# Peptides against a protein of PDB entry 3ZOQ: the designs that were tried, part 40

Target 1, 223 residues: chain A of PDB entry 3ZOQ
Amino acid sequence: QLLQDSWWNQLKEEFEKPYYQELREMLKREYAEQTIYPDSRDIFNALHYTSYDDVKVVILGQDPYHGPGQAQGLSFSVKPGVKQPPSLKNIFLELQQDIGCSIPNHGSLVSWAKQGVLLLNTVLTVRRGQANSHKGKGWERLTDRIIDVLSERERPVIFILWGRHAQMKKERIDTSKHFIIESTHPSPFSARNGFFGSRPFSRANAYLEKMGEAPIDWCIKDL

## One batch from the design tools (peptide; made by RFdiffusion4, then SolubleMPNN)

Design b2_p13_2_s2 (from b2_p13_2 with S3A H5D D10G)
Fold by OpenDDE base, seed 4:
Structure b2_p13_2_s2 (fold): chain B 223 residues (1-223), chain A 13 residues (1-13)
Amino acid sequence: as target 1 above (223 residues)
Amino acid sequence: DPAVDEDTSGAYE
């Protein structure tokens, strides 16, 4: 099966629907004819690293980085050895100011994912050098379903929604049960308008502690 | 501005 059991039980019906079959056929053509990121084996890394039952926090991104070697199937994350993109640099700056973490010498957020931080993009593939090139092709319907089944989960989730794109998903989240942390996007164009100083990491951990759950160790070790 | 509040996925690298 495509996904581990906990996610498969939630999403298996989606993969049988016409929209996903059409998406799959599109992706087959794209990967054959274009340079597409991430590697096809890494498309669902967010779901591979963080099971449905283990999700504690969700951080929504738009679509993968479109440069060589960058995307690893996790929102905002880049493979080790890759220069940290501007938004990610700002994320680490806020992390440092929020809870005192040092800025790591790499941009991989895998350690977050392994702790229950679902690093989900709403669109899971992109053409090289063409941001949003796979927008509106079916990914959004699947990722909306991911948000929906998390919202329906009995165990509460913390949704971190940076920027307008992510915040548009708030209507799909049961705020009587789940927690939302909102701010402007970490992009250099918007970070100074609210992202810096928003302290999403300490706030997320505060919610986790209130729920009786272990906090996330947001600090990332150097490689 | 929606474009301002968006991750450009490396457009400014």
Scores: peptide ipSAE 0.029, ipTM 0.691, DockQ to the pose 0.099
Fold by OpenDDE base, seed 5:
Structure b2_p13_2_s2 (fold): chain B 223 residues (1-223), chain A 13 residues (1-13)
Amino acid sequence: as target 1 above (223 residues)
Amino acid sequence: DPAVDEDTSGAYE
């Protein structure tokens, strides 16, 4: 099956729906005729690293990095050895100011994912050099469903919504059960308007502790 | 110019 059991149980019906079949056919053509990121095997890495039951925090991104070797199927994350993109650099700057973590020498957020931070893009593929090229092709319906099934989960989730695009998903989140952390986007164009100083990492951990859960070790070790 | 809330890493990297 495409996903591990915990997610498969939540999403399996989506993969049989016409919209996803159309998306899949589109992706087949795209991967055959274009350079598409991430690697097709990495499309669902966010769900692979973080099971449905293990999700503690969700960080929403837009779509994958569209440069060679960058995207690894996790929002904001880049493969080891890849130069940290500006937004990610700002994330690490805020991380340092928030809870004192050192800036890692790589951009992989896999350690977050393994601890229950779902690093979800709303669109899971992109054509090389063409941001948002796969917008409106069906991914949003699937990822909306991901948000929905998490919202429906009894065990609370913390949603970190950076920027207007992510915040548009707020209407899908049951705030009677789940926590929202909002700020401007970490992009250099918006970070100084509210992202810096928003302290999302300590705030997330404060919520986790309030819920009696283990906090996230947000600090990333060098490779 | 990119939107304020646009992920430049996704859009331009």
Scores: peptide ipSAE 0.027, ipTM 0.679, DockQ to the pose 0.131
Fold by OpenDDE base, seed 1:
Parts: C-alpha cells; structure tokens; sequence
Structure b2_p13_2_s2 (fold): chain B 223 residues (1-223), chain A 13 residues (1-13)
C-alpha cells in the first residue's frame, strides 16, 4: 500500500487511473536515467507525516528544490544541514515577527508536518538543476485531487496560499467550510509586497482556536 | 511577475 490508510481511502482510485500510470512509468524512467529529487522514498512524505484526518493547515508549494540534498518531500522544507533557501529564510523572518519564534539553525519543517501542517507541492518531483521539469506530467491532477478531498472534508481546513500559483487553487476550496489565508509569495521578489506582515501563523492559530482545536507550535528548535 | 513569484520554491537553490 502506497499511502497510509486515511489518505489511501481518499486517493486509491487515482493511482489506478491512466494518467497516474503514465506518470509512474515516466518517473521510473526518470529516476533510472536522471538525478531526480526528492529521493523516490520521500515523494509522498507530506502525506506520510500528515494523515488525511490530521490535516489542520495546508501550505502549497510549486515543485521541489532541485539541488543536491535539499528536497525532503515537504514544500519549502530542506533537510537538516542544508543552507536555507531565500524563501524559507523569509518564512522564518515572518515567523519571528509574527509570533516571536527564533530563527532555527536548519530548514526542516518536519515538526510542522507532524502537527497537521500538510506541506504539499503541486508537483512532487524535479530533475536536478531543472526547475519545473516535471510540470504537466500528471502530478497536478493528483494534487488537485488532494485539495478536492480536503475541501470535501467536513472538518474545516486552513489553506495558506502564498503567491498566484497557490491562489489559483482557491476555486477548488469550499470557502463556506474552510479558511483561506492569502498573501504574496515569500520569495525575495515578492515578500515585501505583502508577505511580510501578513502574519499567517498567528492567523492560522486563531482559526484553529475558534474551531476548538489545538494551535500549531510553529516555533522550530535548533538541531 | 507571476513567474518570479512561483519559481522560488524550486529555483532558489
């Protein structure tokens, strides 16, 4: 079984569809012939760390980091020991200003994932050094389905949508049930146009508290 | 520039 039970029940039909079979065959070839990130065992880490029922918050990314040792199957997250990418640095700056967390000495967001923050990229693999190289190959259909089944869930979800790419998914989200937090992307090219000062972390926790749920401990300890 | 915003998660390595 590819996924844990809660996600498998929601997504099992997708994996039998032709588009995913074609994607799978493509990936087999890619991983055999190219250097692909993340490690094939880590592709679905976002779903492994955060079950369907445990999702409290969704943070959408585009596709994985394409440098050696960076991607770990979680949007915006990098493995310990890896230099923090610029967008991630800005995320931590906003985290510090928003709720007073110290900036960690690493870039792993696993602690968020374990608390119910689904760190989902819309495309889940990439060739080394070639951003968006696996765009349009089938991942988007699967990840759209992930958004759909979360939107259909009775228990509310908070969607944090940074930038235009993520915000295009808003039409798939039932805003009568779910909460949306939108701002510009944390990229250095856009962060000062709205991301900084958007306080997504405190806002997310405010929604969680209104729902009677435990807030996320967004602060990340040093390793 | 929407392309600039979107490439951050994959382009800033």
Amino acid sequence: as target 1 above (223 residues)
Amino acid sequence: DPAVDEDTSGAYE
Scores: peptide ipSAE 0.028, ipTM 0.688, DockQ to the pose 0.139; fails the geometry check
Fold by OpenDDE base, seed 2:
Structure b2_p13_2_s2 (fold): chain B 223 residues (1-223), chain A 13 residues (1-13)
Amino acid sequence: as target 1 above (223 residues)
Amino acid sequence: DPAVDEDTSGAYE
């Protein structure tokens, strides 16, 4: 099966729907005719690293990085050895100011994912050099369903929504059960308008502790 | 400008 059991149980019906079949056919053509990121085997890495039941925090991104070797199927994350993109650099700056973490020498957020931070893009593929090239092709419907089934989960989730695109998903989240942390996007174009100083990492851990759950170790070790 | 909150995962490379 495409996904691990906990996610498969929640999403299996989506993969049988026409929209996803059409998306799948589109992707087959795209991967055959274009350079598409991430690697097709990495498309669902966010769901592979973080099971449905293990999700503690969700961080929503837009679509994958479109440069060579960057995207690894996790929002904002880049493979080791890849220069940190500007938004990610700002994320680490805020992390340092928020809870004192050192700036890591790489940009992989896999350690977050393994602790229950679902690093989900709303669109899961992109053409090389063409941001949002796969927008409106069906991914958004699937990722909306991911948000929906998390919202329906009894155990609370913390949603970190950076920027207006992510914040548009707020209407899908049951705020009677779940927590939302909002700010402007970490992009250089918006970070100084609210992202810096928003302290999403300490705030997320505060919620986790209130729920009786282990906090996230947000600090990332050098490789 | 709506673009200020646009994710630069793609555009700002």
Scores: peptide ipSAE 0.028, ipTM 0.687, DockQ to the pose 0.132; fails the geometry check

Design b2_p13_2_s3 (from b2_p13_2, 4 letters changed)
Fold by OpenDDE base, seed 4:
Structure b2_p13_2_s3 (fold): chain B 223 residues (1-223), chain A 13 residues (1-13)
Amino acid sequence: as target 1 above (223 residues)
Amino acid sequence: DPAVDEDTSGSYE
């Protein structure tokens, strides 16, 4: 099956719907005719690393990095050995100022994912060098469903929503049950307008502790 | 500005 059991139970009906079949056919053509990121085996890495039941925190991104070797199937994350993109650099700067973590020598956020941080893009593929090239092709409907089933989960979730694109998903979240952390985007174009100083990492851990859950170890070890 | 909140980190920089 496409996903591990906990996510498959929540999402299996989506993969049978016409919109996803059309998306799948589009992707087959795209991967055959174009350079598409991430690798097709990595498209659902966010769901592979973080099971439905293990989700503690969600960080929403837009779509994957579109440069060679960058996209890892996790929002904001890059493979080890890849230069840290500007937004990711700012994320680490805020991490350092928020809770004192050192800046890691790589950009992989896999350690967050393994602790229950779902690093989800709303669109899961992109053409090389063409940001948003797969926008409006069906991914958003699937990822909306991911947000919906998390919102319906009895165990609370923390949603970190950086920027307007992510914040548009707030209407799908039951805020009587789940927690929201909002700020401007970590992009160099917006980070100084509210992202810096927003302290999302300590705030997320504060919510987790109130819920009686173990906090996230946000500090990333060097490789 | 809607472009302000976009992630531009995927460029060839």
Scores: peptide ipSAE 0.030, ipTM 0.690, DockQ to the pose 0.092
Fold by OpenDDE base, seed 5:
Structure b2_p13_2_s3 (fold): chain B 223 residues (1-223), chain A 13 residues (1-13)
Amino acid sequence: as target 1 above (223 residues)
Amino acid sequence: DPAVDEDTSGSYE
């Protein structure tokens, strides 16, 4: 099967629907004819690293980095050895100011994912050098369903929504059960308008502790 | 050489 059991049980019906079948056929063509990121084996890394039951925090991105070797199948994350993109640098700056973490020498957020931080993009593939090239092709319907099944989960989730695109998903989140942390996007174009000083990491951990859950170790070790 | 620090789409919001 495509996904681990916990996600498969939640999403298997989606993969049988016509929209996803069409998406899959489109992706086959795209990967054959274009340079598509991430690697096809990494498309669902967010779901691979963080099971449905283990999700504590969700961080939404739009679509993958579109440069060579960057996309890791996790929102905002880049493979080790890849230069940290500007937004990620700002994320680490806020992390340092928020809870005192050192700036890591790489940009991999896998350690967050393994702790229950679902690093989900709303669109999971992109053409090289063409941001949003796979927008409106079916991914959004699947990822909306991911948000929906998490919203329907009784065990609370913390949704970190940076920027307008992510915040548009608020209507899908049951705020009677789940908590939302909102700010401007970490992009250099918006970070100074609210992201810096928003302290999403300590706030997330405060809620986790309030819920009786282990906090996230947000600090990332050097490789 | 291709840019190595290209951001994800929507990052400029």
Scores: peptide ipSAE 0.028, ipTM 0.658, DockQ to the pose 0.778; fails the geometry check
Fold by OpenDDE base, seed 2:
Formats: sequence, C-alpha cells, structure tokens
Structure b2_p13_2_s3 (fold): chain B 223 residues (1-223), chain A 13 residues (1-13)
Amino acid sequence: as target 1 above (223 residues)
Amino acid sequence: DPAVDEDTSGSYE
C-alpha cells in the first residue's frame, strides 16, 4: 500500500476517487517528460515520517522547493548539503530567538518529523524552476482531507499556520479541541511583519505540556 | 499583494 497503516486507514478512499486518479496520470506524464521534485519516492515523506496517530504539530507549506536536490517531501525542509533557503533561514533565526537553539549547518527538518511534526505542503510536487506549476491539479483536495481527518481526531493537534495561504485552512480545523498558532510567513518579504517574535516553537511546546504530552525538541544538531 | 508577501515553501534556487 502507498501509505503506512495509520494514514492509509484515513486516506485510502481518496486514492480511489477520480480526482486522484487524474492527478496520478498527470504526475506520470510530468515525471516522464519534465524534471519534477521531489523524487517520486519522496512525495509522501511527511506522512511516512509522521504517522496519523503520532502527529503532534502540523506546519503547512505551499509547494516543494523547485531547485535541484532541495525538496525532500517535507515542508520548508531541504536535504542535507543543500544551502538553506531564505524562509528556512528565518525559521532558524526565530527558533534561536524563541528557545535558544543554535543555527544548524544544514536544512533538514527530519528530526522534527520523527517527533510528530507533520511538515505538510498543500501541493506535493513541482516542476523544476516553476513554482506552483502543479497547483490546482488535485493535491489540494488530498491535503485538505489530511487536515480534515486530523481535525476529526480526538487527540488534539497544534497547527502552525504561517502566512495567508496556510491560514485559509483554519476553517477546516475544529478549534474546540485543536490549537492554532498563526503569524506572517517566514519569507523575507513578510517575516518582519509578525513572524519574528511570534515564538511558535515555545508556544507549541506549551500546548503540548498542557495536554500532558512530551514537548518537541526543536533544536537541530549539526551533521 | 499576498502573493508577494509570501514565498512559496520551495521557490528557491
């Protein structure tokens, strides 16, 4: 099966729907004719690293990095050895100011994912050099369903929503049992308008502690 | 412009 059991139980019906079949056919053509990121085997890495039951925090991104070797199927994350993109650098700056973490010498957020931070993009593929090239092709419907089934989960989730695109998903989140942390996007274009100083990492851990759960170790070790 | 205020979570080369 495509996904691990906990996610498969929640999403298996989506993969049989016409929209996803059309998306799949589109992706087959795209990967055959174009350079598409991430690697096809890495498309669902966010769901692979973080099971449905283990999700503690969700960080929503838009679509994958479109440069060579960057995207690894996790929002904002880049493979080791890849130069940190501007938004990611700002994320680490806020992390340092928020809870004192050192700036890592790489941009991989896999350590977060393994602790229950679902690093989900709303669109999971992109053409090389063409941001949002796979927007509106079906991914959004699947990722909306991911948000929906998390919202329906009894065990609370913390949603970190940076920027307007992510914040548009608030309507899908049951705020009677889930927590939302909002700010402007970490992009250089918006970070100084609210992202810096928003302290999403300490705030997320505060919620986790209130729920009796282990906090996230947000600090990332050098490789 | 919201599109200018945010970079895509991957629009970097």
Scores: peptide ipSAE 0.032, ipTM 0.698, DockQ to the pose 0.152; fails the geometry check
Fold by OpenDDE base, seed 3:
Formats: C-alpha cells, structure tokens, sequence
Structure b2_p13_2_s3 (fold): chain B 223 residues (1-223), chain A 13 residues (1-13)
C-alpha cells in the first residue's frame, strides 16, 4: 500500500477514483519529460511523518518550492543546506517573537512533522521554475479529502490557515470540534498586515493544553 | 489579490 495504515484507511478509496488515476498518469509523464519537485518518493512525506491518528496541528501551504533541492514534501519546509525562502524566514521571525525560539541555521520543519504537525500543501508537485504548474490537475481533490477526514475525526485538530488560499478551506472544517488559527500569509507581501504578532505557535499550544495534550516543541535545533 | 498576498511556492525574493 502507498501510505501507512492510519492514512490508508482514510484515503484508500481516493486512490481508486478516476481523478487520481488521471493525476497519476499525468505525473508519470511530467516526471519523465520535465524536472518535477519534490522527488517522487517524497510526494507524500507529510503523511509519512505524521500519521492520521497523530495529527495535532495542520499547516496548509499551496504548492512545493520549485527550485533545485528545496522541496521535501512538507509545506514551507526546505531541505537542510538550502537557503530559507522569504516566507519561511518570516515564520521563524514570528516563532522567535512568539515563544522565544532561536532562528535555526536550516529550514527543515521535519521536527514539527514528527510531533504531529501535518505540513500539507494543497498541491503536492510542481515543475521546476513554474509555480502552480500542477494546479487543478487533481491534487486538490485528494488534499480536500485529507482535510475532510481530519475534520470528521473525533479527536480535535488545530488548523493554522495563513492567507486567503488556505482560509478557503475553512468551510470544510467542523469548528464545533476543531480549532482554527487564521492570519495573513507569512509572505513579505502580507506578513506585516497580520501574520507578525499573530502568535500561532503559542496559541496552538494553548489549545493543545486545553485538550490535555502535550504541546508542540516548536523550537528547531541547529544541524 | 491572492497572487500578491501569498508567496507562491515560497520562492518570491
């Protein structure tokens, strides 16, 4: 099977649907004819690192970074050794101001993922140098289903929705069970309009503590 | 404008 058991039980029906089969065929052509990111083995890293049952927090991104060596299948995250993109730099600035974490010397958010932070892009692949090149090809249906099955889960989830694209998913989230943290996007174009000072990390941990769950250790150690 | 508001693929410099 493609995914670990907890996610497979939730998503296995999607992979049999025509839209996903068509997406799969498209991706086969794309990976053969173009440079596509991330590596095909890393497409579902968000689900690999964070099981369905272990999800505590969801952070939604749009699509993967489209430069060489950047994307590792986690929203906003970059592989070690890669220069931190502007939005990620602002995320770390807010992290520092929010809860006092030092800015790490790398951009990998794997430590968050391992603690139950699902770092999910709504579109999971991209052509080199062509942002949103795989928009509207089928990924959105799958990732909508991921949001849906989390919304249907009895154990509460915290959804962090930065920017308008992520916030469009709010209608899919049962707010009688789950918590939503919204602000402007960490992009340099919007961060000063609400992202900075939004304190999503301490707010997320406050919800976790109210739920009787362990908080996330958001601080990232240097490599 | 969503195109301006968000860092598409986080690569805007």
Amino acid sequence: as target 1 above (223 residues)
Amino acid sequence: DPAVDEDTSGSYE
Scores: peptide ipSAE 0.031, ipTM 0.695, DockQ to the pose 0.141

Design b2_p13_2_s4 (from b2_p13_2, 5 letters changed)
Fold by OpenDDE base, seed 4:
Structure b2_p13_2_s4 (fold): chain B 223 residues (1-223), chain A 13 residues (1-13)
Amino acid sequence: as target 1 above (223 residues)
Amino acid sequence: DPAVDEDTAGSYE
C-alpha cells in the first residue's frame, strides 16, 4: 500500500477516486517528461515521517521548493547541504528568539517530523523552476482531506498557519477541539509584518502541555 | 497582508 496503515485507513478511499487517478496519470507524464520535485519516492514524506495518530502539530506550506536538490517532501524543509532559503532562515531566526535555539547549519526539519510535526504542503509536486505549476491538478483535494480527517480526529491537533494561503484552511478546522496559531508568512516580504515575534514554537508547546502531551523539541542539531 | 513565499514563488535574495 502507498501509505502507513494509520494514514491509509483515513485516505485509502481518496486514492480510488477519479480525481486522484487523473492526478496520478498527470504525474506519470510530468515525471517522465519534465524535472519534477521532489523525487517521486519523497512525495509523501510528510505522511511517512508522521503517522496519522502521532500528529501533534501541522505546519502548512504551499508547494515544494522548485530548485535542484531542495525539496524533500516536507514543507519549508530542505535537504542537508542545501543553502537555507530565505523563509526558512526567518523561521530559524524566530525559533532562536522564541525559545533560544541555535540556528542549525542545515535546513532539514526531519527532526520535527519525527516528533509529530506534520510538515504538509497543499500541493505536493512542482516543476523545476516553475512555482505552482501543479496547482489545481488534484493535490489540493487530497490535502484538504488530510486536514479534514485530522480535524475530525478526537485527539486535538495544533495547526500553525503562516500566511493567507494556509489561513484559508482555517474553515476546515474544528476550532472547538483543535488549536490554531496564525501569523504572517515567514517570507522576507511579510515576516516583519507579524511573523517575527509571533512565537509559534513556544505557543505550540504551551498547548501541548495543556493537553498533557510532551512538547516538541524544536531545536535542531547541527550535522 | 502576507505576501507569497519567495522561496516557492521563484524569487530569491
Scores: peptide ipSAE 0.028, ipTM 0.686, DockQ to the pose 0.167
Fold by OpenDDE base, seed 2:
Structure b2_p13_2_s4 (fold): chain B 223 residues (1-223), chain A 13 residues (1-13)
Amino acid sequence: as target 1 above (223 residues)
Amino acid sequence: DPAVDEDTAGSYE
């Protein structure tokens, strides 16, 4: 099966729907004719690293980085050895100011994912050098369903929504059960308008502790 | 400008 059991139980019916079949056929053509990121085996890495039941925090991104070797199927994350993109650099700057973490020498957020931080893009593939090239092709419907089934989960989730695109998903989240942390996007174009100083990491951990759950170790070790 | 919140602005080649 495509996904681990906990996610498969929540999403299996989506993969049988026409929209996803059409998306799948589109992706087959795209990967055959274009350079598409991430690697096809990494498309669902966010769901592979963080099971449905283990999700503690969700961080929503837009679509994958479109440069060579960057995207690894996790929002905002880049493979080790890849220069940190501007938004990610700002994320680490805020992390340092928020809870005192050192700036890591790489940009992989896998350690977050393994602790229950679902690093989900709303669109899961992109053409090389063409941002949003796979927007409106079906991914958004699947990722909306991911948000929906998390919202329906009894155990609370913390949603970190950076920027207007992510915040548009707020209407899908049951705020009677779940927590939302909002700010402007970490992009250099918007970070100084609210992202810096928003302290999403300490705030997320405060919620986790209130729930009786272990906090996230947000600090990332050098490789 | 809606583009200020686009994650694509954070990507780099």
Scores: peptide ipSAE 0.028, ipTM 0.683, DockQ to the pose 0.109
Fold by OpenDDE base, seed 5:
Structure b2_p13_2_s4 (fold): chain B 223 residues (1-223), chain A 13 residues (1-13)
Amino acid sequence: as target 1 above (223 residues)
Amino acid sequence: DPAVDEDTAGSYE
């Protein structure tokens, strides 16, 4: 099966729906005719690293990085050895100011994912050099369903919504059960308008502790 | 543009 059991149980019906079949056919053509990121084997890495039941925090991104070797199927994350993109650099700057973590020498957020931070893009593929090229092709319906099933989960989730695009998903989140941390996007174009100083990491951990859950170790070790 | 807060901006280097 495509996904681990916990997610498969939540999403399996989506993969048989016409919209996803059409998406899949589109992706087949795209991967055959274009350079598409991430690697097709990495498309669902966010769900692979963080099971449905293990999700503590969700960080929503838009779509994958569109440069060579960058995207690894996790929002904002880049493969080791890849130069940290500007937004990610700002994320680490805020991390340092928020809770004192050192800036890591790589951009992989896999350690977050393994602790229950679902690093989900709303669109899971992109054509090389063409941001949002796969917008509106079906991914949003699937990822909306991911948000929905998390919202429906009894165990609370913390949603970190950076920027307007992510914040548009608030309407899908049951705020009677789940917590939302909002700020401007970490992009250099918006970070100084509210992202810096928003302290999403300590705030997330405060919620986790309030819920009696282990906090996230947000600090990333060097490789 | 400080009003731009799309993730696409972060995807460019």
Scores: peptide ipSAE 0.029, ipTM 0.685, DockQ to the pose 0.113
Fold by OpenDDE base, seed 3:
Structure b2_p13_2_s4 (fold): chain B 223 residues (1-223), chain A 13 residues (1-13)
Amino acid sequence: as target 1 above (223 residues)
Amino acid sequence: DPAVDEDTAGSYE
């Protein structure tokens, strides 16, 4: 099976549907004919690091970084040794102002993922140098289903929705059970319009504590 | 502007 048990039980039907079969065939051609990110083995890293049952927080991204060595299958995250993209830098600035974390010397958010932060892009692949090149090819249906099955889960989830694109998913989230933290996007174009000062990290932990769950250690150690 | 909230637009300038 493609995924670990807890996610497989939730998503196995999707992988048998025509849309995903067509997506898979498209991806085979793309990876053969183009440079595609992330590495094909890393496409589902968000689901590998954070099981369905272990999800505490969801952070939605758009699509993977399209530069060499950047994308690692986690939204906003870059592999160690890669320069932090502007949005990620702003995320760390807010993290520092929110809860006092130091700015790490790398951009990997794997430590968040391992604690139950699902770092999910709505589109999970991209052509080198061509942002949104795989938009509308089928990923959105799968990732919508991921949001749906989390919304249907009895144990509450915290959804952090930065920017309008992520916020379009609000209608899929049962707010009678789950919590939503919204602000403008961390992009330099929008961060000063609401992202800075939104304190999503402390707010998320406040919800977790209210639920009787362990808070996330958002601070990232240097490598 | 919809581009304001795109990570790619803000990350690669």
Scores: peptide ipSAE 0.028, ipTM 0.681, DockQ to the pose 0.108

Design b2_p13_3_s1 (from b2_p13_3, 9 letters changed)
Fold by OpenDDE base, seed 5:
Structure b2_p13_3_s1 (fold): chain B 223 residues (1-223), chain A 13 residues (1-13)
Amino acid sequence: as target 1 above (223 residues)
Amino acid sequence: DDALRAADPAPFD
């Protein structure tokens, strides 16, 4: 079984390229010899939950959480039952201040993904306990292509770019068609320098409504 | 098998 048709049509050529073949062979060895996150079945969850045609908003992360049971293939999201990481806690604090949502009792952002929020990391795997261990191995070329094909899409997309790493991707986005929401990262080390009060959720919905699209229900129900 | 499935663009279960 392959990616759903809308993404496959955009990305199928990438999976045949040498860089991705080499990446895949590397990952086969890594998953066999090391503990790698997320589960191999969850690597492409962002693309599984949100089709190319259904993307309304993109939220870029760097790489997956590297602790046991955390990563679920969606940027900033953690599996139910997992303690919310500091950055995610701050995301929910801003969500509450921005549009009044209650803080959920879990950290799963699947409900956002199902509504058209592409929760994309630039690197899609990580070795346990070793942040950025799979940086520069080929993922960035694939995820750059994901950004490129979205930028080329006729229907506008909203890109939420938290922190410098995500903001470096702005040069790949056609800002004559697409909207950019930028602030500092939600990390405790940077959140007070611009993330808090940036109101990305209401701003995103304002753009969606202006385009004649349904807004995102950002509020997350308890499990 | 996790090794065989690594980087496979298949749908989630």
Scores: peptide ipSAE 0.032, ipTM 0.702, DockQ to the pose 0.037
Fold by OpenDDE base, seed 3:
Structure b2_p13_3_s1 (fold): chain B 223 residues (1-223), chain A 13 residues (1-13)
Amino acid sequence: as target 1 above (223 residues)
Amino acid sequence: DDALRAADPAPFD
């Protein structure tokens, strides 16, 4: 699938570079020989749902869910009908406590993506049942470039960085222009150490309003 | 170039 023009203009040089060509060849082998998630047509869903120009907020994840039917190319998001993973459950708990949203009966965050929330994993593919199996294969260089071109954008962006992995990207973000919201990760292992009560949703909207932009409707309707 | 703009790394076979 073709990228939107706004992303193509920012990323076209990356796709011609050797690292990406090697990544592509690796992925061809992986998808042929292994069960890889998400579906190959969904790998770039974050960029498909949210154009470069429309990005208001970025939420960084590590790599896709590695169970059947879960990953849909958006960080933390799962396809409708799939049980909400623990981290996502905690995200919805914080959403409820932060701004009063009801917990939805599904885990799809597509409605956020359509409003300008770029739900980007740093690694965009994974082998079934093998977390981080595609770490260090080239995705990180591409997704670093995505962060870089957003950082270089004149119109400000809000970066939500949950946990140490995401926070390592802070050095790539021009904080003279952009806003950063940091806390511990929503994982059950870390959520009680700072994620709960961090109120990232209301804080993001406060920045958007200060910028004269429409806030995100974070509440997700049932399906 | 449409081929390059098709950033999909999916196998062609």
Scores: peptide ipSAE 0.029, ipTM 0.672, DockQ to the pose 0.025
Fold by OpenDDE base, seed 1:
Structure b2_p13_3_s1 (fold): chain B 223 residues (1-223), chain A 13 residues (1-13)
Amino acid sequence: as target 1 above (223 residues)
Amino acid sequence: DDALRAADPAPFD
């Protein structure tokens, strides 16, 4: 697989830097010696599905799901046939209440990605059963750069920042140019403290319409 | 076009 031209132009310098080379060497060892998620071919699915120029909305996650068959390189998304994780269930509940979408019978958010929703985790790999096991290994520097180059883009972006970890990235975003939607995290531990009723989907579409762009079709069809 | 693209950095040899 090849990175899209628009992303390569923005990120090519990062891949030549020592931190990324060290990360790459670490990942080579990890994938050889451990069970790592997602599949190595799926690590950059967010960039594959959504080009730099096509990004309309960014939804930040922390790191991939660490169970078998779950992670597919998109934040909050799970492969079809996989039970929806609690946070994702809450996302769909809010989606239903916000804009009337039915709850899908699967958890794949690929349809969002194809419409310009960059589903980006700040850390892009994880060991099986070990949440945040690849935190602090270099991914955050790369994903910070992704946020930076989007912030620098002339065409405005909508950043949906659920929870404190995602909201810490707000300082990297030019809020004079880009739109921010903030709430508590969709996790069962925090969703009732502000995520439910936050209506991020309709709010995002309202901004897109104001910008003269096509809204996102957030509703997901059953498979 | 190919000159503007590079191999996915995720694949490992």
Scores: peptide ipSAE 0.033, ipTM 0.652, DockQ to the pose 0.023
Fold by OpenDDE base, seed 4:
Structure b2_p13_3_s1 (fold): chain B 223 residues (1-223), chain A 13 residues (1-13)
Amino acid sequence: as target 1 above (223 residues)
Amino acid sequence: DDALRAADPAPFD
């Protein structure tokens, strides 16, 4: 699927670069020979749901869920009907404690994406059952560029950076113009060390209101 | 630009 014009204008030069051509050839082989997630048509869903101009908030993930039927091209999000992964459950627990939202009966974050929450993984594909199997193959260069062009945008963005991996991208963000919300990762291994009680959702909306923008409706309806 | 819109950035068709 073709990118929206606003993203194409920002990223078109990347797709012509050797690194991306090499990545593309690698992905062709991977999808042909192995089970790769997400579905090839869903790889750029984050960019499809949220245009460059409409980005209000960025939530960075590492790479897609590597189990069957889980990944839908959005960080932390799972397709309806899929059991909520532990990190996502903790995200919803914090959402409930932060702003009083009920825990939804599904794990799809598409409603956030449609409101301007860019749910971006730094690596956009993964082999089944093999976390980080496509790390260091070129995705990071493209997604770094995505962060860069957002950082260069005049209209401010809110970056939510959970855990060390996401926080490593802070150096690419113009903090004089953009806002950063940092905490430990929502993973069960780290959530009690700072994620719970971090209130990223209310804080993000507070920044949006300060900028004169409509807040995100973070509450997710049941299906 | 129609030519730009015709370009597919996806890793494969």
Scores: peptide ipSAE 0.034, ipTM 0.637, DockQ to the pose 0.022

